# Peptides against a protein of PDB entry 8BZL, part 212

Target 1, 228 residues: chain A of PDB entry 8BZL
Amino acid sequence: SYDRAITVFSPDGHLFQVEYAQEAVKKGSTAVGVRGRDIVVLGVEKKSVAKLQDERTVRKICALDDNVCMAFAGLTADARIVINRARVECQSHRLTVEDPVTVEYITRYIASLKQRYTQSNGRRPFGISALIVGFDFDGTPRLYQTDPSGTYHAWKANAIGRGAKSVREFLEKNYTDEAIETDDLTIKLVIKALLEVVQSGGKNIELAVMRRDQSLKILNPEEIEKYV
Target 2, 242 residues: chain B of PDB entry 8BZL
Amino acid sequence: SRRYDSRTTIFSPEGRLYQVEYAMEAIGHAGTCLGILANDGVLLAAERRNIHKLLDEVFFSEKIYKLNEDMACSVAGITSDANVLTNELRLIAQRYLLQYQEPIPCEQLVTALCDIKQAYTQFGGKRPFGVSLLYIGWDKHYGFQLYQSDPSGNYGGWKATCIGNNSAAAVSMLKQDYKEGEMTLKSALALAIKVLNKTMDVSKLSAEKVEIATLTRENGKTVIRVLKQKEVEQLIKKHEEE

## One batch from the design tools (peptide; made by RFdiffusion4, then SolubleMPNN)

Design b1_p21_5_s1 (from b1_p21_5, 13 letters changed)
Fold by OpenDDE base, seed 1:
Structure b1_p21_5_s1 (fold): chain B 228 residues (1-228), chain C 242 residues (1-242), chain A 21 residues (1-21)
Amino acid sequence: as target 1 above (228 residues)
Amino acid sequence: as target 2 above (242 residues)
Amino acid sequence: AAAAEADRKAALEAAIESLYQ
């Protein structure tokens, strides 16, 4: 029955449900990713956690594996599904291949998952974009972005969500080899980029840093203020 | 607008899921449910609306469901949907216990149901569940816990929260009166009565219209107890005297 | 009645906002 087809081509070749899923992403708070020389940094606009909400359960940045983390923008529940599937794949890869996933591999997996939901009858697209960062086993820092369509690309820096346009414009102007020469400069670049759209400075920013051969570190507010 | 209103799992041009929003609106008309986390326990308090004289006076909790030995939930929304979801929660918890020989962690049970809820927002020919849930529980990982889940399959942990009728006012009161780190179960019970007394459209709060369950730890065991009507009456009386 | 409607509207708006991160 055609009535079950959620994502269909328009006469002009558009997939409206994919485009509308991209609008759902724009309702999300801003996330930014920057690849440094030996560091990857994710920054997110903290939505005001409701007073009395457990901050532990409100995460926009999550680990997928020891070497990979992800920030998302869009539907929270959709993100959870993608994250869980990605985590299972990371573990499965370690068991079957005996090596951690490459950042590209897990990005491609997520992208393929999203794409299938654009093509499967009776399924809507995922209402999320993701920034996926990490290190390959050779120690190469990587940043990928994926959208509701299942497209993905490698980036030096990128942003998703509500303020993504302004943040990208800032990054296009300010991402230089000098601006990422050190880990601290790379972190500062992310903070400055987020401050283009985030009100009230460092208090409304969450930062995640992954360095070569190190686990994901979420910076505390005091650590963030040192870079402001 | 109307074209997107009738299809259960499509985005609007603005990236909205109207059927999820409408399910949330329906929940706003349901009886009030409160959850409060304390240092020494966690509670659910729910408005009882179905007081029928022909109901057998068996201590039937209308809105509070025991899920397993370590968890309970309260429901706001469509009763039939709530029955399906609460049954599924029990099945998930039981299957986990059988598979792993230990109780399911609280958040994992919540997440498992939330994945089901989410699926009903993404797969064609399904409608969202018209139900929000509050979960109370204890596990060895996080101790006492309170969660809320909605029709989208979103969930969060809370110190205190409210769903159903007058939930915004209730949440505002909870934000004002909840003392982080100082909340005892006794103070939480008093706060629950205070909030219900202000948010229920009744001239006088009565014990017949309120269900309260507490979850505590005694001798290394979880105890889930629905308060007797007399105990609720005492809490109400105490509040009226303050 | 008006206060109850305002509360429901506020609660709904907050709930809808919570759907997105």
Scores: peptide ipSAE 0.436, ipTM 0.803, DockQ to the pose 0.842
Fold by OpenDDE base, seed 3:
Structure b1_p21_5_s1 (fold): chain B 228 residues (1-228), chain C 242 residues (1-242), chain A 21 residues (1-21)
Amino acid sequence: as target 1 above (228 residues)
Amino acid sequence: as target 2 above (242 residues)
Amino acid sequence: AAAAEADRKAALEAAIESLYQ
């Protein structure tokens, strides 16, 4: 069966291992990204951390650099590899070009990495999608998505993982210039979008906010409750 | 031969890595390993299954491996895979020490091995390691630490956890009896014996069937100690009296 | 035996769920 081979084309032109890697992404908890005017927001559904597990070791949102952060959905171990590669590239770029990466640049790097794992013999695709947000040096907020195929696109808002369809449908209806007019409204939009799929309200949401010329801030539960 | 490159761990139509899941299934049949984090130390307790009369006196723990001066691990799963991974852990730790002139942070050692494990799930001609590990350690960044890793290259930090046989029951008992913030190493040892006594398929827990290691700090140094059989006997006896 | 099998199944299911975030 072609589906049991390395990533090869089926007779009908499908890359089944890439499609199946996209199914792995759907097993991940929901992540949402929204680009505001002067803010980018990532929201994620918190997996129920086991009672005796250290929450510090369970991260769905991570910094790639001071100006870029990423949320992912899918295989945790695969995500770690991508994150580490991206971090190294961000640092390498700072050393060689003397400027931080653009959000597009690092997205393209990640996308190219993923694509190579779809084309290389003896490698399976990465079982992750990512939402990559940040600011370019000119202060422009950016949101990108990557999938297991290595495709990437810029978005105003998007979602990945299990509840992504419902969240996207919500965002398509509710993402307006008025809804992102302020930072607080943008954060509220992300929370409302996540609440479409997250059970038990704000306790199961993690939010990361990056404002223009500011570092990534992970909101605490009390800060999240102010927006609910 | 091109046919061998096709033996990569691949996704199922549902996005599952069955070879990883099957490796996890194999680990479920392995001897029980427990880890418990305390305020003043961390411990590993492991089931010793290979009590063969012809085995030369195991001066060394069968299932508990010292990795460096600040870390140890226990293994559940395929012994040959375990030997490869524990050797790699030691090499990683040593290379780091040589490069940076300081011990490798606990989580960095765990992640370095987990990246290797992950690679064996993604690269062709490789199978997943049929091994889960518990790691105990101390570093200056986070103090006492307990980690678990699986065949996927996933890992997590834990206050208490179990891998191998009857792990779900053990984890349930740990969730009931683990007192966050109040756990002493002494209480952790007692809890380990309690859980092992209930989860090991033996009529009577004996010191011969249990390996216990503790990691503590004394005078600003990490001390990793494998408990003597007599000490384990005393712990078992104490539990039987309660 | 049935209890042990149920335990293994529960442990495996939890482990599999942990693979994805």
Scores: peptide ipSAE 0.410, ipTM 0.786, DockQ to the pose 0.848
Fold by OpenDDE base, seed 4:
Structure b1_p21_5_s1 (fold): chain B 228 residues (1-228), chain C 242 residues (1-242), chain A 21 residues (1-21)
Amino acid sequence: as target 1 above (228 residues)
Amino acid sequence: as target 2 above (242 residues)
Amino acid sequence: AAAAEADRKAALEAAIESLYQ
């Protein structure tokens, strides 16, 4: 059965384990990324944290470095492995090259890591997609997506997870130069995009904002409500 | 060359890891383990299923393991897998102490084991561990902590949680009775007995069937104590009188 | 027995849901 072969192409050229890993991504809550002019914004659908769970231990958005953040959709444990490997690479790059990684560099590293897990008979693919945002050292805002296949592309805006189709359709209609003209408008665009799939408004949204030459800021619920 | 490592955990067409799910199902048949975080301590309470009459008076905790001076865990699932993982936790903690001359932070120890668990879900020739763990600990960063980890290598921090048999009912009771910010270790012990009394598949809760460990701070040191049978009996008796 | 099975099912479903974010 081709379905059980990790590294075998089907007669039609499909890698079933990669496709099935993409189905694992769709089980994740929605994440959206938008590149503004001088801002990058990640928005995620908050999963209902179980009553009595510590919210600190439930993170869908994480820093990879001071200039790079990632949101993911799919298997939480798989994401942790990718995040840890990416963080080590970011630090290694700073030590060896004396500069922070470019957003493309770390995206390519993550993509290459994922790709290697599609070619080894002794490894299943990672069950995650990621939105990687940040600033290059020249101050250019970047947004990338990576899939379980190890493909990556640069985006103006994109979404991953269960509501990604609806969010992308919204972004395709509403992403204009006018809609991202200011930081506030860019944040509003992300919120509006998430509201296509998120119930109960701003309470179920987490937003991370990175501005040029600034650290990652996670917006509190009150800050989010100002944009709704 | 082993072309098809049929033993690798693979995705279903729906993106599910059935071997991980089956490992979780196996844990549902294991003895109940509870963890409760209090303001002044943290506890583990576990069902003792194997009452060997020939167990010498040294009531070794069957389900609760000391990991280091600042952490303990309880296990639900396959005993052999539990022994491997608890040994690995001790080794990780010891290696960290030797390297940094400080105790490993609680979450770092949990994460290190969770990375091992995750690897057993992704690498060929490996099966998931049929084990969930509750971890209790203290560190200088977060104080008293309670964590849960599963066969996937996922983990979370908790104020109170349950794994093993009747865990959903136990979690429901904990959600009802846990008072955030007001939980003392004394109240947590009473809550643990209350929950175990309702969730254990026993006609009557007895001290012989329950293991309880507390983790507290005394004079700037962590104290991990397994409650004596008489202390557990007193807690049960007090619950029966309420 | 039915209650215990229902509990196990509920616990398993919750655990499976927790695997994905």
Scores: peptide ipSAE 0.432, ipTM 0.803, DockQ to the pose 0.845

Design b1_p21_5_s1 (from b1_p21_5, 13 letters changed)
Fold by OpenDDE base, seed 2:
Structure b1_p21_5_s1 (fold): chain B 228 residues (1-228), chain C 242 residues (1-242), chain A 21 residues (1-21)
Amino acid sequence: as target 1 above (228 residues)
Amino acid sequence: as target 2 above (242 residues)
Amino acid sequence: AAAAEADRKAALEAAIESLYQ
């Protein structure tokens, strides 16, 4: 059966399903990414985990590989599909190329996946944006963003989700070479940026840090409070 | 707007998936299913609505399905969709066992089905499954586990939760009465009866209308047991005496 | 009936909210 194209151009040249998928992203809690000198930091607004829910199963930040992690905003189930596909690609790349993926490579892979879902018959767009951070094999820290459209760009700092506008405005004013001069200052910048939209301080923030030649570290609440 | 309702699962202007939301609404009309995690086991309790005396096959459980030796699930929603999904769960578990010569980890089985559910929300010509599931299991990685999944393909781990009719009220009661770290299977069974007695739209809770399964570990093996009607009657009686 | 409808609405709202992170 020719499943009708779900994502079609409007008379005005808009892809409504892509635009509406961007509205789904805005329903997600805020995520922020900052590239430091020798560090990448992801921060997310913790959605209130229901009492009796296992926190282990509620993650907005995930590793794609040892050198790459991702935060997302939007549909959780859609994110899981993208994450799984990205993880498989990271492993496949290691097997075929004998090197880990570059952050740009895996971002482009994710972006291409998203784009195909905007053009394929009988598929809706993914209702997610992602911040992808990590280190290239040369030790260069990278931050990329992907949208439901399959667009991607490199950033010094960016935000996605509900509070993204306010967080971006903060980052535009406060992202300086001095503000990222040290790892601790970079972490503080992420926390300060999130505090523009997160109520009740550090308890509602999750932070992930990747330093050069180190694995992803999720900060515990006590570690976060040291920066507040 | 009716235009987004009549097509395959697409985004509304507000970024909503109405077909998923409508599937969730349909589940709200289904019989209640409870799951409770204890230190020494995990249980499912489900409302049995179809007590037809002329049913030749007394299905041991209408709503609770054994998936493998280490996992079971309960279903709220469309029965035909439930049968398809429970069969798929069994197939996934068997394929994993054949491939790896070990039982599938509980969360991996849940996620595998959730990926199928999600696909039915994203691919054209398909509707979401009108089914939520509770999963109970044991594995060597996390021990006793309870999961919930919905039509979107979202899932979560829980200490206690409810799906189907009066689920919000049930969850509220579970939040009040669930004692973290102190929950025994015996206490969990009592809590399940307490919650069902308040949430089922019946004047009196009857053992005929309740299915309960427990998952425990005995001698290094998982034991999945559906409680006999007499055992359920005893639990109800004990609750009425307290 | 009104209480049951309110419960369903609350449950649905919570479920819908859980779709997004």
Scores: peptide ipSAE 0.382, ipTM 0.767, DockQ to the pose 0.856

Design b1_p21_5_s2 (from b1_p21_5, 11 letters changed)
Fold by OpenDDE base, seed 4:
Structure b1_p21_5_s2 (fold): chain B 228 residues (1-228), chain C 242 residues (1-242), chain A 21 residues (1-21)
Amino acid sequence: as target 1 above (228 residues)
Amino acid sequence: as target 2 above (242 residues)
Amino acid sequence: AEAEEEDRKKALEERIESLYQ
């Protein structure tokens, strides 16, 4: 059956393992990214941390470099591999090129990595999508998405994971120049978008904010509640 | 469903890795392993299923492995897979020590093995390891630590957790009785006995069926100690008197 | 026995769900 062949096209041109890896992404909690004027915001649905689990070890948003962060949806272990490789590449780029990566560069690196895992008979696709946000050295805010296929695109706003459809529909209606006019409005837009799918309000949301020339800031619950 | 019982770990139409799930199911039938983090130490408690009467009293821990001077682990699952992974953990820890002239941080050792485990779920011609591990350790960064890893290469830090047989019931009991911030190693040992007594499919808990290791700090050194049978007997007796 | 099996299944399901984030 074509469904089991990692790198074989179906007669109708489908790569089933890539499509099924996209279904793995839909099992992940929702992540949203929004590009503002001088801000990029990642919001994620917090999965309920099990009682007695150390929250430190449960991360859905991570820094790739000082100017780039990523949220993912899908297989946690697969994400760790991608994150680690991306971090190594960011550091390698700084050493070899003497500049930080552009958000597009590191996205393309991740996408190429994913693509190679779709074309090798000895490898299954990565079961993750990622939202990659940051600032280029020129101060331009960027948002990219990459999926299990190794495709990537630039976005103004996007979502991945379980609630991604509903969040995207919200963003399509509500993403305007007025809605992102300020940093605070951009943050509010992300929160409102997540509230379409997240139950129990701000307690189940994690927000990461990167402003121009600033480091990644993870908002605490009290800071999030101010925007709700 | 029977349709995805392939030797190669691939996605199902629903995005599931059935070979990983089946490995996790197999681990559910393995002997129980507990980990409990205390303020003054961390412990592993494991069910010993193979009591060979002819095993000389050499306290060979069947399920608890010293990894280095600062870390130990316990294993639930396929013994051969466990031996491979515990050996790899030791090699990783030694290579790090040689390279950096300091002990490997606990989470880094766990992560390094988890990357190997993950690779065995992604590369063709490999099967997932049929093993979950509990790790106990101390480092200068986070102090006493407890980690759990599964066949997927996922891991997490824990205050208390359980793997293997009846792990759900054990975790439920740990959630009820674990007092965050107030847990002493003494109380953790008592809790471990309490949980094992209820979760092991035995009529009576005996010291021969339980392996316990503690990790403490004494004079700025990590001490990993496997409890003697007599010490375990005293813990069981104390539990029976309460 | 049935309750224990259900608890085992539930625990396994929770662990399987933990694979995804």
Scores: peptide ipSAE 0.385, ipTM 0.780, DockQ to the pose 0.781
Fold by OpenDDE base, seed 1:
Structure b1_p21_5_s2 (fold): chain B 228 residues (1-228), chain C 242 residues (1-242), chain A 21 residues (1-21)
Amino acid sequence: as target 1 above (228 residues)
Amino acid sequence: as target 2 above (242 residues)
Amino acid sequence: AEAEEEDRKKALEERIESLYQ
């Protein structure tokens, strides 16, 4: 059966291991990204941290560099590998080019890494999608998505993980220039989008905000409740 | 579908890694290991299953391994896989010390091994390690730490956790009795005995069947100590009197 | 025995779910 082979084409042209890696992404909790005017926002469904687990070690949103952060959905261990490679590349770029990476550059790097794992017969695809947000050096906010295939695109707003379909449908209806006119409205849009799939309101949401020339800020639960 | 069981590094149609799941199932049948973080230390408690009188080497610990001066681990799963991973942990820690002239941070050592575990789930011709580990350690960054890792290469920090046989029941008891911010090493030891007494399928808990190690700080140094049988007996006796 | 087996299955399911984030 072709579906048992690592990263081979089926007779009908499908890469089953890539498709099945996309199913692994759907087992992940929902993540949403929205690009505002002068803000980028990542929102994630908080998976119930097991009682007695250290929350520090349970992160769905991570910084790749000072100007770039990423949320993922899918296999946690696979995500760690991608994140570490991306962080090394961000630092290498700063040393070699003397400038921070553009959000597109690091997205393309991650996408190329994923693609290579789909082309090697000795490797399975990464079981993760990622939302990559940040600011370019010119102050332009960016949002990109990558999938297990190594495909990437720029987005105004997007979602990944188990509730991604419902969240995308909401964003398609509600993403307007008015809805992102201010930073606060952009944050509200992300929260409202997540509330389509997250039960029990703002308590089960994690939000990360990056503004122009500012570091990544993770909002506390009280800050999130102000937007609900 | 059982058809995906034959290949170690492929996704099922549902996005599952069956070989990782089966490795985790195998670990569920292994001897119980507990880890508890306290304010003044961290401990590992492990079930001894193989008490054979003809064992020539009285290994002070069957399931608890010192990794370096600041870290120890306990293992649940395949012994041969455990030996390989424990040796790799020691090598990683030693290489770091030689390179940086300081001990490896606890989470970095855990992560380095977890990257190896993950690779064995992604690269062809490999199988997952049939091993979960509990790590205890101290470093200057986070102080006392407890980590758990599984065959997937996933890991997490914990206040208290359990791996191996009856781990669900153990974790449930830990969730009930663990008081965050109030846990002393003394209370953690008592809790470990309480949990093991209920989770080990033995009529009576004995010091012969339990290994306990503590990690503390004394005079700015980490002290890893395996409790003597007499000390474990006293803990058991104290629990029976309560 | 059945209750213990159910608890083992539940524990395994929780661990399998923990693989995904």
Scores: peptide ipSAE 0.390, ipTM 0.798, DockQ to the pose 0.814
Fold by OpenDDE base, seed 3:
Structure b1_p21_5_s2 (fold): chain B 228 residues (1-228), chain C 242 residues (1-242), chain A 21 residues (1-21)
Amino acid sequence: as target 1 above (228 residues)
Amino acid sequence: as target 2 above (242 residues)
Amino acid sequence: AEAEEEDRKKALEERIESLYQ
């Protein structure tokens, strides 16, 4: 009976629609984020694009602003709504505050949006988790994760989606100051982490790199193979 | 499983949106629609199922809709839902043209509708639209384009694709016969007839049961043309001779 | 008929899987 109402508490205090939205996230392909010293890296498992599909229209990593990018796992259409709202907020913030958003600010905005969809009558939760990375205006690299509940936390490294458990276990063992000492080592760490769950090596990985005072760079397959 | 048939699209315990999946299933029973991208144009081919003899012979495209001067779409699914969505597409395109004094880019029109579709999967008291669409268009950014969208509000760009009845078989045939970089509109038309002949639930393919529209560029203008029945008959005849 | 139904189911499954990224 409780499953029919839009996000209500069960007698046991569970928000079933939020829990079920987290199951939707697990249907998504794996995404990983790592914060280095002067770099943030997002890696995603490339879903096999259908032979006749345009790869341009399949994006799992997107820019929110010049200083912030996001990877998601879960419902693609839900992600598009969140991305669009976040982009509008980033632009609005630049206009009203005359500064770009902090990574924490935009994460909190996304989290608040998600939370409202867990509490509003007549809305289901968003079926997505996101890894949000970027640089604050002071040049500090940041990584945040947010889930369908609207909870968010700062991370050194994290993963979302189908293989997230295995990737997190790898990162817990291998994320050290030595492993992120250089930009290249940080990129290698992300690739190695994804290879725990991605079949067929570097061909099925997409990597996005943001360095301090640089724009988001999506690595081409040849650039990725240099790190494998 | 059946408990999630509520008036609101909600997640199942497994993270599934059953109302979206059921809408997609319903579309699987709709008439076949094909889209094929060529180097010199793009086409839609759609099955006409409702050949009522009493329909006034004004062969209005039942399944192919002109959206603006640069875009058309075909629909598979619930006709009433299709009418609402095609009208919304036209309104979005017109509002953009008025605001920016240029035609809406193809992908932007597709995404705008997909955001509406998504909203109908997330907001209470609404059901998903029981419609998938194929979009053909031209813009200055990407040239000729083919898109597909589903009830979830997901979309993708395609070189060739199919929605509706026997879409799997159609997509399989398209994957086999589509020659990347070598596809002319003429070859695309022949391929469309070949695929429809195998995928339509008809004993014999007839021109009365097929709608075909082409989108081309002539003298720097987009030309959207619905093929005449005689032209479709010629394509069918040519296929039967091969 | 069974093969066609299986192909229809497979196509639907592939499309459902496409909803998640």
Scores: peptide ipSAE 0.355, ipTM 0.761, DockQ to the pose 0.784

Design b1_p21_5_s2 (from b1_p21_5, 11 letters changed)
Fold by OpenDDE base, seed 5:
Structure b1_p21_5_s2 (fold): chain B 228 residues (1-228), chain C 242 residues (1-242), chain A 21 residues (1-21)
Amino acid sequence: as target 1 above (228 residues)
Amino acid sequence: as target 2 above (242 residues)
Amino acid sequence: AEAEEEDRKKALEERIESLYQ
């Protein structure tokens, strides 16, 4: 009975709806984020698109602003709501503060939004985790992760969704200063990490890169194959 | 009746707030946090559970938060709830400073947050915060202070206390070993290590699993310092030699 | 069944650890 209660504690002190939202994240395809020296890289497993579905409508990587992008795992519809609110906040910040958001700021905004949906009886948690990457104005590359609970942390590298455990274990072994010494090596690290869980090689990977003072670039399949 | 367990902010027939009790149960699963008041300072010691190699090293403290120049806190419970409350503490402290041009008194900051916690136990459609806090601070009114607050919005001043996992055992040990009026910060640090070594769910205490912050007064200024790993290692080593 | 329950319990414990500070 308590497991169906929205945003209430069980007798043993658990928030079952938050835990079940974390299970919803595990149903999502894998996403990986890596912070390099002067680059941030997001990689995602391409979900098999239905034969009649437009592939352009299935995006797991999106820009929040010119200096920030996000990958997510879990409920696509929930992600759309979070993305839209984050974009509005990024624009509002530019208008009110006259500067873009920091990666931490927008992560904290998203995290606070998620947390509020875990505390109101009229709302369920968001069934998404997110990897948020970008550059601060000082040119520092940042990677953050946030969960359905509204928890967030900064990472050197992390993974979310299905296969995240295996990808994380790979990154824990292979993330070194030498492995991220160049942009190309950083990209290769992300691809290798995704290949731990993605079948059929580079064709099922979507890769986004953001370099210092550059816009988000989505790599085409031919560009990805050069790193495989 | 189980109907009262699923509704936030209502009394049972027995006058219990089950959602508050269940929030307290949630805190029992969190890592141990200790606070000890000394004559020459106050400390927080917290168990660090999440040691991940890929965490960005910019996180000096997982469980200890600086609130302002004169106060810090440690948290036991739901991390996201803790982040919301620690942010609110900082905002309250900052608003007070801007309004009155002086730091907020320690107890007033604690009370302001406790009123928020209490509201989340009284207003419909809200759940209690699944977090307890230890507060350390200094002000001109009471000097060095240690407070504890729970999900109900209750708080109290303490000479030494513990929240989170095995808190009852820790409090029992603190009651036995705490010497009123004779507690130096050095002795408090040794006591913290002694208690953590017995109450943490670890086979061996290591510096990687313990965060310690001290609050002292130097030249009329509050100094909040997180101990370096080497300093914590030295405290552990000293305890192992006794 | 016992192994599945133990795995569920362990998974729950890991989730709890991820939720709590």
Scores: peptide ipSAE 0.072, ipTM 0.579, DockQ to the pose 0.018

